# Ledger of designs, part 85: peptides against a protein of PDB entry 3V4L

Target 1, 386 residues: chain A of PDB entry 3V4L
Amino acid sequence: GQPLAKDKVALLIGNMSYWEHPKLKAPLVDVYELTNLLRQLDFKVVSLLDLTEYEMCNAVDEFLLLLDKGVYGLLYYAGHGYENFGNSFMVPVDAPNPYRSENCLCVQNILKLMQEKETGLNVFLLDMCRKRNDYDDTIPILDALKVTANIVFGYATCQGAEAFEIQHSGLANGIFMKFLKDRLLEDKKITVLLDEVAEDMGKCHLTKGRQALEIRSSLSEKRALTDPVQGAPCSAEALVRNLQWAKAHELPESMCLKFQCGVHIQLGFAAEFSNVMIIYTSIVHKPPEIIMCDAYVTDFPLDLDIDPKHANKGTPEETGSYLVSKDLPKHCLYTRLSSLQKLKEHLIFTVCLSYQYSGLEDTVEEKQEVNVGKPLIAKLDMHRGL

## One batch from the design tools (peptide; made by RFdiffusion4, then SolubleMPNN)

Design b2_p13_7_s2 (from b2_p13_7, 7 letters changed)
Fold by OpenDDE base, seed 3:
Structure b2_p13_7_s2 (fold): chain B 386 residues (1-386), chain A 13 residues (1-13)
Amino acid sequence: as target 1 above (386 residues)
Amino acid sequence: GSPEGHGVIELEE
């Protein structure tokens, strides 16, 4: 019979905004496109951008809570990384320069923990460099991995080589995702799919002699990302897993705010990633005596580190949101909350209405405080222990 | 400095 997954869960991490390292661009598009493809494959996807070491550890821990016997687990990482002694290290955005293994997440340690969950398939897609870090002489004493025969690594590059992004005028995929996305929906054994991606990359003139896909697999079964999820969740654990995933994807409901002046504001929310939300405000009703009217969002929780200069933009693109702009209402003011994983409490903020009456020179302000609870990933309390 | 974590391929126009 066709193999069945008990469930399918993916954690996608894209690190770009490094503090002490070169900034990247490709992980934004790569995580977004891969999220949409994996959702079409019935994966429960958590997508996270720009995680610190602590936030990455917590994201992995929450991912591991979604894993169980016969579940397909996929970890994708795009960002800085290195490989020492056959161990892959993902570099958090807060990693010092130089970084060491103590500042980074070891993929083989995550694999060990996934094997303890008795997963049906473990897929690692590592879009990072595999150069040796000469500043880290730590020889990891890893325990012997279990022989589970269900492991697949897709490395974007060869051992000791770099992974690349293409500098284009605008947003572009990394090299690996550029080819992976074209094949990801194919009903093929995952190792066969990745081999076809490797052939496609090998035909590209840009990557020839610079980057090649490496596949490392112990997969003894014909498992595909297209494998159907086993029907209705029958176990208490499956229900808990579904609820936990649903919590991480719950947007605040759209609100209609009514001000004393008779202006009505629509406040809306959109998810770009599990930790990235766009707030948008639109004037849905204005009395005719009000000639000018704007609705600003302000007074965000300090944990979100929202620069007011980047808030209340006339376009999603001016906030740094290029991917979801087509799905957003037009003629709003837009604010991008890019660090929802830092939110310790409820998202409380102020909607400030600034308006002018016909024949009055002075602007009037009205304010309303809004509590939208914990949006998206903030429901998982990824800051637990800070 | 740390090893480069991602390279950039400039497209020669």
Scores: peptide ipSAE 0.169, ipTM 0.797, DockQ to the pose 0.719
Fold by OpenDDE base, seed 2:
Structure b2_p13_7_s2 (fold): chain B 386 residues (1-386), chain A 13 residues (1-13)
Amino acid sequence: as target 1 above (386 residues)
Amino acid sequence: GSPEGHGVIELEE
């Protein structure tokens, strides 16, 4: 019979804004496009940008809580990385220079924990370099992996080689995602799909002799990312998993704020990633006696590190949001919250209305505090331990 | 420094 997944869960991590290392650009587009494709494949997707070591550990722990017997697990990582002694290390944004294994997440340790969950399929897509780190001489004593015939690694590059992004004048994919996205929806065994991606990459003149896809697999069954999810969640564990995922993707409801002057503001929310939200404000009603009127958001929690210079922009693009701008209402002020994983408490902020009456020189201000609870990933309390 | 963990290909226009 056709293989069935009990459920399908993916964790996607894109690290770009490194503190002590070269900044990347491709992981933004790659995580976004892969999220949309995996959602079309009925995956529950958690998508996270720019994680510290601690935040990456917590994201992996929360991902492992969503895994169970017969569940398909997919981990995608785009960012800096290295390979020592056949172990792959993902580099967090706060990693020192030079980084070592003690500052990084070992993919083979994550695989061990996934095997303890008795998963139906384990897919790792690693869009990182596989060069040896000569500053890390540690030989991790990894526990022996279980012999399971359900593991697939897609490495964006060969052992000892680099993975690349192509910088154009605009947003571009990394080389791996550029070819993967064209094949990902095909109803094929995942190893056959990745082999076709390897052939497509091998035909590209830009990558020839620089980057080649490596596939490592124990997968004995004809399993595909297109494999249907087994019907309605009948177990208590499946209900809990669905509720946890739904909570991590719940946006605040749009609000209509009414000010004493008679101005009405629409406050709206959009998700770019599981840890990235856009707030937008628009004037929906203005009395005719008010000649100028602007609605600003301010007084965000300090944990979010919001620079006021990047808040309240006239376009989504001026906030650094290039991917969801087409789906946003026009003629708003936009603010991008890029670090929702840092939020320990409720998201409370101020909406400030600045306005002027006809025939008065003085600007008037009114303020309202807004509590939107814990948006998106902030509901998972990833800080349980600080 | 650490090995660069992701490379950049600048396409010259």
Scores: peptide ipSAE 0.182, ipTM 0.811, DockQ to the pose 0.797
Fold by OpenDDE base, seed 4:
Structure b2_p13_7_s2 (fold): chain B 386 residues (1-386), chain A 13 residues (1-13)
Amino acid sequence: as target 1 above (386 residues)
Amino acid sequence: GSPEGHGVIELEE
């Protein structure tokens, strides 16, 4: 019979905005496109951008809570990385220069923890360099991995080589995701699918002799990403997992704010990633006596590090939101919250209406405080692991 | 510095 997954869970991490290292661009598009594809494959996807070491550890811990016996686990990482002694290290955005293993997440440690969950399939897709870090002479004493015969590694590059993004004037995929996305929905054994991706990458003149896909697998069964989720009555564990995932993806409801002047504002929310939300405001009703009015969002929690220069933009693109702009209403003011994982408390902010009456030179302001609770990933108490 | 952990291919336009 076709293999069945008990459930399917994916953690996607894209690190781009490094503090002490070169900034990347491809992880934004790669995480977004892979999220949409994995959702079509009935994966529960957590997608996270620009994580610190602490935030990456917490994201992995929360991902491991979603794993259980017979669950398919997929970890995707795009960002800086290195490989020492066959151990892959994912580099957080706050990693020092030079970084060491103590500043990074070891993929083989994550695999060990996934094996303790008795997962049905473990897939690692690592879009990072695999060069040795000569500043880290630490030989990690990893415990011996269990022989689970359910492991697949897709490395975007060969051992000792770099993974590449193509610097276009616009948004582009990394080389690995460019070819992976075209095949990811195919009903094939995951190792066969990745082998076909490797052949497609091998035809690319840009990467020929620079980057080649490496597949490492111990997969004894014909497991595919297309394998159906077992429709058996949800175990209490499957119900908890579904509730945890649903909480991590719950957007605030759209609000209609009414001001004393008679202006009505629509306040809306969109998810770009599990830790990235767009707030948008629009004037839905204006009295004729009011000639000009704008609705600004302000007074955000300090934990979100919101630069006012990037808030209240006339386009989503001016906020750095290029991917969800097609799904957003037009003629709004847009604000991108890119660090929802930092939010410890409820998201409380002010909607400020600035307006002018016909025949008055003075601008009037009205303010309303809005509490939207904990949006998206901020519902996962990523801080409870301390 | 650390090895570059992700390379950039500049397309010469």
Scores: peptide ipSAE 0.173, ipTM 0.808, DockQ to the pose 0.777
Fold by OpenDDE base, seed 5:
Structure b2_p13_7_s2 (fold): chain B 386 residues (1-386), chain A 13 residues (1-13)
Amino acid sequence: as target 1 above (386 residues)
Amino acid sequence: GSPEGHGVIELEE
């Protein structure tokens, strides 16, 4: 019969905004497009941008809690990385220069933990450099991996080579995602699908002799990303997994705020990523006596590091939100919260209404505090270790 | 410095 997945879970990490390293651009688009494709494949997807070492560790730990016997696990990483002695290291955004293994996440350690879960399939898609780091002399003593026939690595590049993004003036994919996205929905064994992606990349004149896909696999079974999920979640573990995923994707409900002046504001929320949310405000009712009226969001928790200069924009694009702008309502003010993983408390903020009456020169302000609880990934207490 | 952990191909136009 066709193989069945007990469930399908993916963690996607895109690191771009490095503190001590060159900034990247492609991981934004790559994580977003891959998220949408994996959702069409019935994956439970957590998508995270710009994680610190601590935040990456917690994201991996939460991902491992979603894994169980016969579950398909997919880890995608786009960002800086290196490979020493056959160990792949993902570089967090807060990594020092030079970075070492102690500042990075070892993929083979994650694989060991995934093998302990008896997963039905383990897919690693590593869109990072595989050059040696000569500043890291650490040889990780990895415990012996279990002999399993359910592992697939898709490396965006060969050992000792770089992975590349193409800097265009606009949004562009990294080289790996550019070819992967065109085939990802195909009902093929995952190793056959990746081999076809490798052939497509090998035809590209930009990557010829610079970057080539490497596939490592122990996969003895015909497993595909298209494999159906087994029917209704009847196990306690499947229920817990569904609840945990649902928590990480729960948006605040849209609110209608009523001010004393008779102005009504619609407050809405949209997810760009599991840790990135857009807040939008619109005036839905204004008394005729009010000639000018604006609704601003302010007084965010300090943990979110919200620059007021980037808040309350007339377009999503002015906030740095280029991907979800088509799905947002028009004629709002937009604010992008890009670090929801940092939220320790409830998201409490102020809606400030500034308005002017006909025949009065002075601007009047009214304020309402809004508590929306813990949105998206902030429900996963990724900060409990501090 | 650390190895360049992701290459940027600047397409010079």
Scores: peptide ipSAE 0.187, ipTM 0.810, DockQ to the pose 0.757

Design b2_p13_7_s3 (from b2_p13_7, 7 letters changed)
Fold by OpenDDE base, seed 4:
Structure b2_p13_7_s3 (fold): chain B 386 residues (1-386), chain A 13 residues (1-13)
Amino acid sequence: as target 1 above (386 residues)
Amino acid sequence: GSPDGHGVIYLEE
């Protein structure tokens, strides 16, 4: 019979905005597109951009809480990385230059922890460099992996090679995701699917002799990403997993704010990623006596590190939000909150209405404080370290 | 440069 997954869970990490390393672009699009594809495959997807070492550790810990016996676990990483002695290291955005294993997350350690969960399938898709880091002479003493025969690694590149992104004038996928996305929905054994992706990459003139997919697998069963989830969650653990995932994806409800001047503002929220939310404001009612009226969001929690220069933009794209702009209302002011994982408290901010009456030169301001609770990933309290 | 950086392929148009 076709294998059944108890559930399907994916963690996608895209690191781009490195502090001490070259900035990347492809992980933005790659994480977004892969999120949408995995959702079509009935995966519970947590998608995170630009994580520090601490935030990556917490994201992995939260991902491991979603794993259980017979669950399919998929980890995708796009960013800087290296491979020493067959161990893959994902580089956080705050990693020093040079970085070492102590500053990075070891994929094989994550695999060990996934094996302790008795998962049905472990898939790693690693869109990172696999060069040796000569600044890290540490030989990781890894514990022996269990023989679970349910492991698949898709490395975007060969051992000792670089992974590449294609710098276009616009948004483009990384090379690996460019080919992976075209096949990911196919009902094939995951190793066969990845082999076909490898063939497609090998036919591309851009990648030929520069980047080739490497597949490492210990997969005894015909498991596919298309494998159906077993029916209604009957276990307490499955209910908990569903609730945890749902909490991590709960948006604030859209609000209609009423000001004393008679202006009504619609305040809306959209998820770009599990840690990235767009706030948008629009004027839905204005008295005729008010000639000019703008609604700004301000006074955000300091933990979010919001640059006011990128807040209250006339387009989503001016905030750095290129992917969800089609699904957003037009003619709003947009603000992108890109670090919701840093939020320790409720998201409280001010909506400031600035307006002018006909025949008065002076601008009037009214303010309302808004509490939207903990949006998206901020509900997981990833800062509550063990 | 970071020794292990993601390579950027500039397509010269």
Scores: peptide ipSAE 0.077, ipTM 0.774, DockQ to the pose 0.615
Fold by OpenDDE base, seed 1:
Structure b2_p13_7_s3 (fold): chain B 386 residues (1-386), chain A 13 residues (1-13)
Amino acid sequence: as target 1 above (386 residues)
Amino acid sequence: GSPDGHGVIYLEE
């Protein structure tokens, strides 16, 4: 019969906004598009942008808590990386220059931990460079991996080679994701699917002789990303996993705020990623005596590092949100919270209504504090390990 | 490229 997955879980990390390294662009689009495709494949997807070393460790730990016997685990990473002695290292955004293994996450260590969970399938999609880091002489003493015969690596590039982005005038995929996305929904053994992606990538004139997909697998069974999830949660652990994932993707409910002047504001929330949320405000009712009014959000928790210059924009795109703008209501003010993983407390902020009465020159302000609890990934409390 | 040659490189079309 067709193999069944007990469940399907994916962690997608896209690092772009490096502190000490060149900034990337493709991971934004790649993580977003891959998230949408994996959701169509009934994966529980956590999607995270721009993680520090500590935040990446915690994201991996939370991902490992979702894994169990017969669960399909998929890890995707797009960002800077290197490979020393057959060990792949993902580079966090806060990594020093030069970085070392002590500043990075070893993929083979994650694989070891996934094997301890008795997973049904382990897929790694690594969209990073695989050059040797000559500043890191550390030979990782990796314990012998278990022979689980359920591992697949898709490397965007060959061993010792670089991965590339194509410089477009707009938002574009990385080279690997450009070809992967076209085949990802195919009902094929994952190694066959990746081989077809490798052939498609090999036909591209831009990558020919520069970048080639490498497939490394021990997968002895015909397993596909399309494999159906086993029906109703058969265990307490499966129920807990479903609840934990749902909790990490719960948006705040839209609110109608009423001000003393009689103005009504709609406050809404949208997820771009598991750690990125758009707040939007709109005037839904205005008394006729009020000629002008705007609703600003302010006084965010300091942990979120919100620059007021990037808040309260007339378009989602002005906040840096290019992917979800089509799904947002029009004629709002928009604010992008891009670091929800940093939120230790409840998301409390102020809605400030600035308005003017007919025949008065001075603007009046009213303020309301809003508590929306812990949105999205902030509900997992990734900081509890400190 | 990365200063260390380990980062993603931009290709111009």
Scores: peptide ipSAE 0.034, ipTM 0.744, DockQ to the pose 0.333
Fold by OpenDDE base, seed 2:
Structure b2_p13_7_s3 (fold): chain B 386 residues (1-386), chain A 13 residues (1-13)
Amino acid sequence: as target 1 above (386 residues)
Amino acid sequence: GSPDGHGVIYLEE
């Protein structure tokens, strides 16, 4: 019969905004496009940008809680990384310079933990460098992996080589994602799909002799990313997993705020990633006696580290939101919250209306506090130390 | 310096 997945879960991490290392650009587009493709494949996708070491550990732990017997697990990482002694290390955005294994997440340790969950398929897509880190002399003593015959690694590059992004004037994919995205929806065994991606990359003149896809697999069965999910959740654990995932992807409802002056504001929310949300405001009603009015958002929780200079922009692009701007309403003020994983409390902020009456020189202000609870990934309380 | 992380290919236009 056709293989069935008990469920399909993906964690996608894109690290770009490094503190002590060169900044990247491709992971933004790569994580976004891969998220949309995996959702079309009925994956439960958690998509996270710019994670610290602690936040990456917690994201992996929450991902492992979603895994169970016969579940398909996919981990994608785009960012800085290295490979020492056959162990792959993902570099968090807060990693020191130089970084060491103690500052990084070992992929083979994650694989060990996934094998304990008796998963149906384990896919790792690693869009990172595989050069040796000469500043890290740590030899990881890894416990022996179980022989599960269900593991697939797609490395964006060969052992000891670099992975690359193409710097265009606009938004561009990394080299790996550029070719992966064209084939990802194909109903093929995952190793066959990745082999076709490797052939496509090998034909590209830009990457020829610089980057080549490496596939490492123990996959003994014909498993595909297209494999259907087994019907309604039959277990209490599957129901809890579905509820937890749905809760972590719940947007706040759009609100209509009414001010005493008779101005009405629409407040709306859009998800760019599991940890990135756009807030937008629009004037939907203005009394004729009010000649000018502006509505802006302020007083965000300090944990979000929102610079007021980047808030309340006339375009989504001015906030750094280039991907979802087409799906947003026009003629709003836009604010991008890019670090929802840092939110410990409810998202409480102020909507301020500044307005002027006809024939009065003085501006009037009205304020309303808004509590939208914990949006998106903030519902997982990633800051609760285990 | 850190190991060369993810590399950037500049396409010469």
Scores: peptide ipSAE 0.122, ipTM 0.789, DockQ to the pose 0.736
Fold by OpenDDE base, seed 5:
Structure b2_p13_7_s3 (fold): chain B 386 residues (1-386), chain A 13 residues (1-13)
Amino acid sequence: as target 1 above (386 residues)
Amino acid sequence: GSPDGHGVIYLEE
């Protein structure tokens, strides 16, 4: 019969805004495009940008809670990384320079934990360098991995080589994602699909002799990313997994705010990533006596590090939101919250209305506090313990 | 420096 997945879960991490390392650009587009493709494949996708060590650990722990017997798990990482003694290390955005194994997440440790879940398929897609870090002399004593089948590694590059992004003026994929995205929806065994991606990359003149896809596999079965999810969740674990995923993807409800002057504002929310939300406001009703009327959002929680200079923009692009701008309502003011994983409390903020009456020189202000609870990834309380 | 864990290919314009 066709293989069935008990469920399909993916964690995608894109690190780009490093504190002490060169900034990247490709992970933004790569995580976004891969998220949309994996959703078409019926994956439950958590997509996260710019995680610290602590935030990456918590994201992996939450991902591992979604894994169970016969579940397909996919981990994608795009960012800085290294490989020492066959161990792959993902570099968090807060990693020091030089970074060491104690500042990084070991992929083989994650694999060990995934093997304990008896997963039906484990896919690692690692879009990072595999150079040795000569500043890290630590030999991780990894416990022997269980002899389990159904593991697939797609390394964007060969051992000891670099992974590359193409620097140009626009938004671009990394080289690995550029070729992966064109084949990801194909109904093929995952190792066959990745082999075709490797051949396509090998034809690219930019990467020929610089970067080549390496595939490592213990996959003894014909498993594909297209394999259907087993029908209605019948286990308690499947219900918990569905509820946990739903919590991490719940947007605040759109609301209509009514001010005393008779102005009505529509407040809406859109997800760019699991930790990135766009707030948008629009004036939906204005009394004729009001000649000027502006609505803006302010007084955000300090944990979100929101610069007011980047809030309340006339376009999504002015907030740094280039990917979802087509799907947003037009003629709003837009604010991008890019660090929802940092939110400890409820998202409480102020909507301020500034307006002027016909024949009055002075501007009037009205304010309403809005509590939208914990949006998206903030529902997982990734900061429990700080 | 740390091994730059992601290379940048500058396309010469």
Scores: peptide ipSAE 0.127, ipTM 0.778, DockQ to the pose 0.712

